# Peptides against a protein of PDB entry 3JWR, part 74

Target 1, 323 residues: chain A of PDB entry 3JWR
Amino acid sequence: TRELQSLAAAVVPSAQTLKITDFSFSDFELSDLETALCTIRMFTDLNLVQNFQMKHEVLCRWILSVKKNYRKNVAYHNWRHAFNTAQCMFAALKAGKIQNKLTDLEILALLIAALSHDLDHRGVNNSYIQRSEHPLAQLYCHSIMEHHHFDQCLMILNSPGNQILSGLSIEEYKTTLKIIKQAILATDLALYIKRRGEFFELIRKNQFNLEDPHQKELFLAMLMTACDLSAITKPWPIQQRIAELVATEFFDQGDRERKELNIEPTDLMNREKKNKIPSMQVGFIDAICLQLYEALTHVSEDCFPLLDGCRKNRQKWQALAEQ
Target 2, 298 residues: chain A of PDB entry 3JWR as posed
Amino acid sequence: TRELQSLAAAVVPSAQTLKITDFSFSDFELSDLETALCTIRMFTDLNLVQNFQMKHEVLCRWILSVKKNYRKNVAYHNWRHAFNTAQCMFAALKAGKIQNKLTDLEILALLIAALSHDLDHRGVNNSYIQRSEHPLAQLYCHSIMEHHHFDQCLMILNSPGNQILSGLSIEEYKTTLKIIKQAILATDLALYIKRRGEFFELIRKNQFNLEDPHQKELFLAMLMTACDLSAITKPWPIQQRIAELVATEFWEQGDQVGFIDFVCTQLYEALTHVSEDCFPLLDGCRKNRQKWQALAEQ

## One batch from the design tools (peptide; aimed at target 1 S127 K194 F284 A287)

Design b2_p23_8_s4 (made by RFdiffusion4, then SolubleMPNN; from b2_p23_8, 14 letters changed)
Fold by OpenDDE base, seed 4:
Structure b2_p23_8_s4 (fold): chain B 323 residues (1-323), chain A 23 residues (1-23)
Amino acid sequence: as target 1 above (323 residues)
Amino acid sequence: SKELEEYKETEKLLEEQLKKFAE
């Protein structure tokens, strides 16, 4: 395609030029082509292209395929969300120095997972899918969308000309897919709620050890969630804009819940309760986000900007809630 | 299944947390 030709022929700017190592990164001013270039740079600077012998054209095609399989009519859970998740992962790995704690296969898996974790998202949560008796709800008993995202990820990875993992051994391939699956499934917030206590306890007791396979898996799950939720850590102007996108998508779901399911939406998804957004954001930060970024910062102090951003945004939302 | 039951418990926990910060 013309798009592929353009991407494959383009000079890829440095990570410094693209600012993709910054936790404060924003994609708002980037074209789709520039987001793809950023993604190439992430793979390159993490040594994934070299270590796993990726062909440039194949990587370009894969990136474009992933991007294409996000819906443009979804306000938040689109390519830009996936891209921002991956950028946060990249920043956490580089600037946050988590790269030094992980294997190349884990890094490869996390980056692929971050980019793929919401593939073909429909702008509705698992609860809506279940209640609407959508065909996907018949395929999977739990984490319906996350299973679907992984299936889409696997489909793309196995598609002709998109096989970025072709340079891996069979064992490396199996390991990578396992980690990708676990990482995508970990973005189910229900699973996060279930597992976070174990992670926080290990941190609190100074018993956290990445050499333990179970704890490694747990950490990767927490890291995925931290990147997935990283919008809450962004500088306030960026946070506000992203919060608007999230609210738009949630309200669209709420409207559909009323119309299609004859259900009164929760406050979070109720367009009539827009005035509660600031207080809900404070509650979300307190209930879900703060402890995660505190724990992550404990694992790597260089991840502090995520925690600091979260705290600052809490203050801003609290101030709005008091108005 | 045991897995489904465990997941239902996690969904309840999530719903409880979501309710708490939405109040």
Scores: peptide ipSAE 0.347, ipTM 0.891, DockQ to the pose 0.591
OpenDDE base, seeds 1, 2, 3, 5: peptide ipSAE 0.058, 0.319, 0.334, 0.326; ipTM 0.764, 0.880, 0.883, 0.880

## One batch from the design tools (peptide; aimed at target 1 L189)

Design b2_p24_3 (made by RFdiffusion4)
Pose (drawn by RFdiffusion4):
Structure b2_p24_3 (pose): chain A 298 residues (1-255, 281-323), chain P 24 residues (1-24)
Amino acid sequence: as target 2 above (298 residues)
Amino acid sequence: GAAFMEYVSPTYLEELLEIKEEQE
């Protein structure tokens, strides 16, 4: 509660000061309070704060709530992951220049989604919770964890003093939630795989076009995956360390080059054809693929 | 998402099942 007092009264530094406009950004050195501040700057500089009548008091309580609903004991899938994703999402809309390509309802949804796409993640994959017959698997059909992440995001938005959406017309609120659901579900790697082929062709055939309502919402799913694992596009010292966490969390459940080829370069290449200014992601990606390949040969 | 875990897990589980069979 004091954490709210101190936060709801601190000055939010500029985006330039926070270096959150950068695809090469890092959080290692930020405090907890600082990361929440960057998030406020994100909402503010995307005009989400003014265009949706958000009270500083409410947005702060909500951001703090999402922060406290990520598990601390979880290696990689903690708050800093949701944060590093939203920042990548933010950097994509700004420096990658995509904001000029989509509506205010869509931008708000993507940000809220990127922040909460892994809420309450218990450090284990959909495969494991299905095979171990976790009650969550009994409750949800497909994309089990991602359904849960959303059930949580929504639970928080309906919490008192957290309705950062309270300013929306009922129609607006209704469709924003629809897009948020789609965004969070799209972070399921399985859906990314079962859908990317369709998108990679519209790109390959120089046919892809945003104006098409369907082609757009497909891209929105591809954008979510692009930020969800943007960590692989980081400078080597960072990718080195964040790979250490994904490493531990996986080995805890068990108790890189093939993946980048199979999952990543394919995707970031497509994102750059859609937006050239998004190339730093592709550059940083193959740059790390280069270092991991060299290490794989010892 | 647990993208990397989803990618690696089937191979790792298969190796554990082979060890178990060898032990049996």

Design b2_p24_3_s1 (made by RFdiffusion4, then SolubleMPNN; from b2_p24_3, 15 letters changed)
Fold by OpenDDE base, seed 4:
Structure b2_p24_3_s1 (fold): chain B 323 residues (1-323), chain A 24 residues (1-24)
Amino acid sequence: as target 1 above (323 residues)
Amino acid sequence: GAAWGEFYEPEFLAAKEELEELLE
């Protein structure tokens, strides 16, 4: 395609030029092509292209395929969200110095997972899918959408001309897919809530050890969540804009819940209760985000900008809630 | 994932209450 030719022939700017190592990064000013270029740079600078012998054209095609399989009519859970999740992962690995704590396969899996974790998202949560009796709800009982996202990820990875993992051994391939699946499933916040206590206890007791395979898996899950939620850490103007996108998508779901399911939406998804957004954001930060970024910062102090950003945004949301 | 939306589901609200009790 013309798009593939353009991407494959383009000069890929440095990570410094693209600012993709910055935790404060924003994609708002980037074209779709530029987001694809950033993604190539992430793979290159993480040594994934070299270490796994990726063909440039195949990587370009894969990126474009992933991007194409996000819906354009979804306000938040689109390519830009996936791209920002991957960028936060890249920043955490590089600037946050987590790269040195992980294997190349884990890094490969995390980056693929970050880009793929919301593939074909429909702008509705698992509860809606279940209540609407969608065909996907018949396939999976829990983490319905996350299973679907992984299925889409696997489909793309196995598609002709998109096989970025073709340079891996069979064992490496299996390991990578396992980690990808676990990472995508970890973006179900229900699983985060279930598992985070173990992670926080290990940190609190100074017993956290990445050499333990179980603890490694747990850490990868927490890291995925930290990147998926990273919008809450962004500079306030960026945070506000993203919050508007989230609210738009949630309100669209709430409108559909009223119309299609004849139910009253929760406050978060109720357009009529938009004035509660600031207080809900404070609650979300306190209950979900702060402890995660504190724990992550304990694992790597260079991740502090995520925690600092989260704290600053809490203050901003609190000030709005008091008005 | 639908992280923000799920937080306000009943299951997460219950988990939040438990967490708040643990922090008290």
Scores: peptide ipSAE 0.036, ipTM 0.699, DockQ to the pose 0.359
OpenDDE base, seeds 1, 2, 3, 5: peptide ipSAE 0.018, 0.010, 0.009, 0.016; ipTM 0.581, 0.441, 0.543, 0.535

Design b2_p24_3_s2 (made by RFdiffusion4, then SolubleMPNN; from b2_p24_3, 16 letters changed)
Fold by OpenDDE base, seed 3:
Structure b2_p24_3_s2 (fold): chain B 323 residues (1-323), chain A 24 residues (1-24)
Amino acid sequence: as target 1 above (323 residues)
Amino acid sequence: GAAFGEFYWPAFERLKEELRRLLE
């Protein structure tokens, strides 16, 4: 396609120029082409292109394929969300200095997973999929959509002209896919809630050790969640705008729940409860976000901007909730 | 290289199953 030709021929700006090492990064002003260029830069600067012998054209095609497999009619869980998740991962690895704590295969897997973790998202959560008796609900008992996302990821990775992992050995390939699957599945918040206690306890007791394979896996899961939720850490104008996108998607689900399932949506999904958004955001930050970014900052103090951003946005939402 | 649309789905299904066995 002309898009592929344009992307493959384009000079990729530096990470500094693109500001993709910044935790405060915003994609709002970027074209789709620019997001693809940013993604190429992430792979390049993490030495993934060199270390795993990726062909430039194949990488470009893969990026465009991933982007194409996000739905445009979904308000939040679209390519831009995946891109921002990956950018946060990149920033955490570089500026947050987590790169030094991980293997090249883990880094490769995380970046692919971040970009792929919501592929073909339909704008509804797992609960809706279950309640609507969607065919996918018959295939998986839990984390239904995350399994689907991984399936989509695997499909793209093995599609002709998109095989960015072709330079890996069989063992490296297996390891990478395993980590990708685990990372994508970890983005199910239900699994996060289930596992986070172990992570926080290890941090609290100063017993956290990345040399332990189990703890490594746990950390990768927590890191994925931290990046997936990173919108909550962004400067207030960015956070507020993203929150509106999230609310839009949730309200769309709520509308569908009323229409298709004849149920009253929860406050989170209820358009009529829009005035509760600030208080719900405070609750979300307190229940889900703060402790995660605190723990992450304990692993690497250079990740503090994520925690700081989360705290600042909590104050902003609290102020709105008090009005 | 080949376009994304040229992907043969039955081959993917077999690959997916094989990978599932290897990874789980």
Scores: peptide ipSAE 0.028, ipTM 0.571, DockQ to the pose 0.017
OpenDDE base, seeds 1, 2, 4, 5: peptide ipSAE 0.026, 0.023, 0.023, 0.020; ipTM 0.612, 0.585, 0.618, 0.506; seed 5 fails the geometry check

Design b2_p24_3_s3 (made by RFdiffusion4, then SolubleMPNN; from b2_p24_3, 19 letters changed)
Fold by OpenDDE base, seed 4:
Structure b2_p24_3_s3 (fold): chain B 323 residues (1-323), chain A 24 residues (1-24)
Amino acid sequence: as target 1 above (323 residues)
Amino acid sequence: GAAYGEFYEPAFQAAKEAEAAAAA
């Protein structure tokens, strides 16, 4: 395609030029082509292209395929969300120095997972999928969408001309796919809630050890969630804009719940309760986000900007909630 | 990932319950 030719022929700017190492990064001003260039840079600077002998054209095609399999009519869970998740992962690996704690296969898997974790997202949550009796709800009992996202990821990875993992041994390939699957599934907040207590307790007791395979897996899951939720850490103007996108998507679901399911939506998805957004954001930060970024910062102090951003946004949301 | 709304209220409630249980 013309798009592929343009991407493959383009000079990829440095990570410094693209500012993709910054935790404060925003994609708002970037074109789709520029997001693809950023993605190439992430793979390159993580040494994934070199270490796994990726062909440039294949990587370009894969990136474009991933981007194409996100829906444009979804307000938040689109390519830009996946891209921002991957950028946060890149920043956490580089600026947050988590790269030094992980294997190349784990890094490869996490980056692929971050980009792929919401493939074909429909702008509705698992509860809606279940209640609507969608065909996907018949395929999977738990983490319905996350299983679907992984299936889409696998489909793309195995598509002709998109096989960025072709340079891996059979064992490396199996390991990578296992980690990708676990990482994508970890973005189900239900699983996060279920598992986070173990992680926080290990940190609290100073018993956290990445040499333990189970704890490594747990950490990768927590890191994925931290990147997936990283919008809450962004500078306030960026956070506000993203919160508007999230609210738009949630209100769209709420409207569909009323129309299609004949149910009253929860406050979070109720357009009529827009005035509760600030207080709900404070609650979300307190219940879900703060402890995660605190724990991540304990694993790597260089991840502090994520925690600091989260705290600053909590203050801003609290101030709005008091008005 | 799951929309925040799916787990916010349940997670918030679960977190409150966990905090209450820990305080208890």
Scores: peptide ipSAE 0.029, ipTM 0.621, DockQ to the pose 0.264
OpenDDE base, seeds 1, 2, 3, 5: peptide ipSAE 0.027, 0.028, 0.028, 0.026; ipTM 0.625, 0.622, 0.641, 0.638; seeds 1, 3 fail the geometry check

Design b2_p24_3_s4 (made by RFdiffusion4, then SolubleMPNN; from b2_p24_3, 17 letters changed)
Fold by OpenDDE base, seed 3:
Structure b2_p24_3_s4 (fold): chain B 323 residues (1-323), chain A 24 residues (1-24)
Amino acid sequence: as target 1 above (323 residues)
Amino acid sequence: GAAFGEFVEPAFEAAKAAAAAAAA
């Protein structure tokens, strides 16, 4: 395609030029082509292209295929969300100095997972899928959408001309797919809530050890969540704009819940409760976000900008909630 | 890097396909 030709022929700017190492990064001003260029830079600067002998054209095609398999009619859970998740992962690995704590296969898997974790998202949560008796709800008992996202990820990885993992050994390939699956499934917040206590306790007791395979897996899950939720850490103007996108999508779901399921939506999904957004954001930060970024900062102090951003946005939302 | 620099034989590709199916 013309898009592929343009991408494959383009000079890829440095990470410094693209500012993709910054935790404060925003994609709002970027074209789709520029987001793809950023993604190439992430793979290159993490040494994944060289170490796993990725063909440039195949990587370009894969990126464009991933982008294509996000829906354009979804307000938040689209390519830009996946891209921002991956950018936060890249920043955490580089600026946050987590790269040196992980294997190349783990890094490869995390980056692929971040880009793929919401593939074909429909703008509705697992609860809606379950309550609507969607066919996917018949296949999976929990983490319904996350299983679907992984299935989409696997489909793309195995598609002709998109096989970025072709240079891997069979064992490396198996390991990578295992980690990708675990990482995508970990983005189910229900699983995060179930598992986070173990992670926080290990940190609290100073018993956290990345050399332990179980703790490594747990950390990768927490890191995925931290990147997935990283919008809450962004500079306030960016945070507000993203919060509006999230609210739009949630309200669209609420409207569908009324129309299609004949139910009253929860406050989070109810456009009539728009005035509760600030207080709900404070609650979300307190219940879900703060401890995660605190724990991540304990693993690597260079991740502090994420925690600091989260704290600052909490203050901003609290101020709005008091008006 | 531990990646294969040479031609991957059909048997290896079949093994990857099987691994992908098993990971699904």
Scores: peptide ipSAE 0.030, ipTM 0.555, DockQ to the pose 0.013
OpenDDE base, seeds 1, 2, 4, 5: peptide ipSAE 0.024, 0.019, 0.025, 0.027; ipTM 0.520, 0.601, 0.530, 0.549; seed 1 fails the geometry check

Design b2_p24_4 (made by RFdiffusion4)
Pose (drawn by RFdiffusion4):
Structure b2_p24_4 (pose): chain A 298 residues (1-255, 281-323), chain P 24 residues (1-24)
Amino acid sequence: as target 2 above (298 residues)
Amino acid sequence: PLPPLSPEVEVSAEEEQEYMDAFA
């Protein structure tokens, strides 16, 4: 509660000061309070704060709530993951220049979604919770964890003093939630795979076009995956360390080159054909693929 | 300029499942 006092009264530094405009950004050295501040700057500089009548008091309580609903004991899938995803999402809209390509309702949704796309993640994959017959598997059909991440995000938005959406017309609120649900579900790697082929062709055939309502919401799913694992596009020292965490969390459940080829370069290439200013992601990606390949040969 | 989009990578079912287990 004091954490709210101190936060809701501190000056939010500029985006330039926070270097959150950068695809090469890192959080290793930021405090907890600083990361919440960057998030406020994100909402502010995306005009989300003014265009949706958000009170500084409310947004702060909500951001703090999401922070406290990520598990600390979880290796990689903790708050800093949700944060590093939202920053990548933010950097994509700004420096990658996509904000000029989509509505205010969509931008708000993507940011809220990127922040909460893994809420309460217990450090285990959908495959495991299904095979172990976790009650969550009994409750949800497909995309089990991602359904849960959303159930949580919504629970928090309906919490008192957390309605950062309270300023929306009922129609706005209604469709924003629809997009948020779609965004969070799209972070299921299975859906990314079962859908990307369709998108890779519209790109390949120089046919892809945003105006098309459907082609757009597909891309929105592809954008979510793009930020969800943006960690693979980081400078080597960072990718080296964050790969260490994904490493431990996986081994804990068990108790790189093939993946990048299978999952990543394919995607970041497509994102750059959609937006050239998004190339740093593709550059950083194959750059790390280069270092992992060299290590694989010892 | 950018080069054309590369072809999609194909893997066996086992390798795909291993990736799903490792990175999903």

Design b2_p24_4_s1 (made by RFdiffusion4, then SolubleMPNN; from b2_p24_4, 10 letters changed)
Fold by OpenDDE base, seed 4:
Structure b2_p24_4_s1 (fold): chain B 323 residues (1-323), chain A 24 residues (1-24)
Amino acid sequence: as target 1 above (323 residues)
Amino acid sequence: SLPPLSEEVEVSEEELQRFLDQWG
């Protein structure tokens, strides 16, 4: 395709030029092509292209395929969200110095997972899928969308000309797919809530050890969540804009819940309760986000900008909630 | 040294579900 030719022939700017090592990064000013270039740079600077012998054209095709399999009519859970999740992962690995704590296969899996974790998202949550009796709800009982996202990820990875993992051994391939699956499933916030207590306890007791396979898996899950939720850490103008996208998508779901299911939406998805957004954001930060970024910062102090950003945004949302 | 982790915030099941519905 013309798009593939353009991407494959383009000079890929440095990570410094692209600012993709910054926790404060914003994609708002970037074209789709530039987001793809950023993605190439992430793979390159993490040594994934070299270590796994990726062909440049295959990587370009894969990136474009992933991007294509996000829906354009979804306000938040689209390519830009996946891209921002991956960028946060990249920043956490590089600037946050987490790269030195992980294997190349884990890094490969996390980056693929971050880019793929919401593939074919429909702008509705698992609850809606279940209540609407969608065919996907018959396939999976829990984490319905996350299983679907992984299935889409696997489909793309196995598609002709998209096989970025072709340089891996059979065992490396299996390991990578396992980690990808676990990482995508970890983006189910219900699983995060279930597992985070163990992670926080290990940190509190100073017993956290990445050499333990179980703790490694737990950490990768927490890291995925931290990147998936990273919008809450962004500079306030960026946070506000993303919050508007989230609200738009949620209100669209709420409107569908009323019309299609005859259900009154929750406050978060209720367009009529837009005035509660600031207080809900404070609650979200306190309940879900703060402890995660605190714990992550204890694993790597260089991740502090995520925690600092989260705290600053809490103050901003609190100020709005008090008006 | 970083300050200790914050104590677990008590979140109601309803509030938790709202967050899950948002991000899940």
Scores: peptide ipSAE 0.131, ipTM 0.795, DockQ to the pose 0.815
OpenDDE base, seeds 1, 2, 3, 5: peptide ipSAE 0.122, 0.121, 0.109, 0.124; ipTM 0.801, 0.795, 0.791, 0.800

Design b2_p24_4_s2 (made by RFdiffusion4, then SolubleMPNN; from b2_p24_4, 11 letters changed)
Fold by OpenDDE base, seed 5:
Structure b2_p24_4_s2 (fold): chain B 323 residues (1-323), chain A 24 residues (1-24)
Amino acid sequence: as target 1 above (323 residues)
Amino acid sequence: SLPPLSDEVVVSEEELQRLLDMWG
């Protein structure tokens, strides 16, 4: 395709030029081609291209295939969200100095998972999928969409000309797929809530040890959530703009709930209750975000910009809630 | 030194569902 030819022939700028190591990164000014170039740079600077002998054209095709399998009519859960999740992962690995704590296979799996974690998202949550009796709800009982996202990820990885994992041994391939599956499933916030207590307790007791396989798996799940929610950490102008995209998607779901399911939407998904957004954001930060970024900062102090951004945005939302 | 982690927030079933509606 013309798009593949353009991407494969393009000079890939440095991570410094692209600013993809910055926690304050914004994609708003970037073209689709530039987001793909950023993604190539992430794979290259994490040594994944070299260590796993990826062919440049195959990597380019894979990136474009992933991008193509996000829907354009979804306000928030689209390619730009997946790209920003992956960029936060890259920043946490490099600037946050988490790279040296993980294996190359874990890093490979996390980056693929971050880019793939919301593939074919429909702009509605698991509850809507279940209540609408969608065919996917017949296949999976829990984490319905996350299982679908993984299935889409696996389909792309096995598609002709998209096999970026062809340089791996059988054992490395199996390990990588296991970690990808776990990482995508970990983006179900319900699973985060169930598991976070164990992680926080290990940190509080100073018993956290990445050499323990169970604790490693737990940490990878927490890191995925931290990157998935990283919009809440961005500089205020960026955070405010992303919050508008999230609200748009939620209101679209609320409208569908009224029309298709004949139910009154929750306050979060009710466009008539926009005035509640600031207080709801404060509640979300307090209940979900703060402790996670605090704990992550205890694992690596260089992740502090995420915590600081979250705290600053809490203050901004609180000020709006008091008006 | 970093401050200690915040205390565990007790999330009600209603609030949990609201949060899941946001991010699930």
Scores: peptide ipSAE 0.119, ipTM 0.805, DockQ to the pose 0.840
OpenDDE base, seeds 1, 2, 3, 4: peptide ipSAE 0.118, 0.111, 0.114, 0.110; ipTM 0.806, 0.804, 0.801, 0.796; seeds 1, 3, 4 fail the geometry check

Design b2_p24_4_s3 (made by RFdiffusion4, then SolubleMPNN; from b2_p24_4, 9 letters changed)
Fold by OpenDDE base, seed 5:
Structure b2_p24_4_s3 (fold): chain B 323 residues (1-323), chain A 24 residues (1-24)
Amino acid sequence: as target 1 above (323 residues)
Amino acid sequence: SLPPLSDEVEVSDEELESYLDAWG
C-alpha cells in the first residue's frame, strides 16, 4: 500500500527528537505516520529489531495492521490509547530503568501487548457485552474483551507479511505468546484488583524479588496496568483532555444502555451526572491508581514522575470537586 | 527513602465495584 511504502521509506527520528522517553509525552500533535515512526523507534531502541532479526518492511506492515484494527469511531479505546500505553511502557523501560530488570523476551512481549491490548475495542465494557448477549459473551465467561483483544493480536501476528516473530525459536515464540496473553489479560481491572494486594504486601515487607518466577509474572501484570492507566499521570492539560474522551465513550455506552437495554446507567456512564466527574476522578485515583504508582516507584525510583503526576492530578480534580 | 505505601483507602465495595464495572 502507499501507506506502507511511505512508512518503510521514511527516516526514523531519534527517541530524543520524538520525546518518547518522556513520561510527560503527548501524541495530540502527531500524525498517524509519526505515531508509526515512534513505534519503530521503540522496537529499535529496545534492541528488539536486532536481537530477534526483524525485517523492517515486516515490522512496518505489522504496525500498520495493528493500527488498522483499532476502530476510528471509538472516542478513547482506539489506536492513540494503545500507542500511549506502549509509549508509557517504553518510558518506564528506558527512563524508569526497568529494562535492566527484564529479559529481551519479556520486553518484546510487553511492547507487543501494550500496542495490541485493546484491538477491535467497541467502546463498551465487558458488562455491556454480557448484558447485550453479544456473541463474544458466549465464547468467554470472564475478561471477554481481553480474550478478544488477544485473539486479534494472534491473528495479526500470524497474518502473511506481518510475522515479526519469525526470527524466534519455537520455545522463544511459545514463551513470548504466553507473556503477551498474560499481559493483555492483566488489563482487565478486575484481575488487577484481585492481584494487587499480593504485590503491595511484597513491597511493604521488602520481600519483592524479580528472580522469583511468580513475582516476575505479578510485576509484569502490574506494569501493564500502570501503563494502561497512565493517562491519569499526564500533565494536567493532557489529563483533562483524555478524561473528556473517556467521559464521551462512557456516556455513549450509558445512552445505549438506556435505549437498547432499558437500564439506568451507573454514575460514571450517566451523562446527566457529568457534574460528578471531578469527585469520581478523585475516587478513581484513590481507589485504583495511587498505590500502584507508589509500589512501582518502590521497584524503581526513576518511575517517580508517574506517581508525582498522579498526585498533582488528584489535587486538580479535588479542587474542581470543591467548586 | 521513599515513604511507605499509603494505606488502602477505605473504598466501599459498592464504589470499587462501580469502577470495576465501568473500566473492566
Scores: peptide ipSAE 0.463, ipTM 0.899, DockQ to the pose 0.770
OpenDDE base, seeds 1, 2, 3, 4: peptide ipSAE 0.453, 0.460, 0.462, 0.462; ipTM 0.897, 0.896, 0.897, 0.897

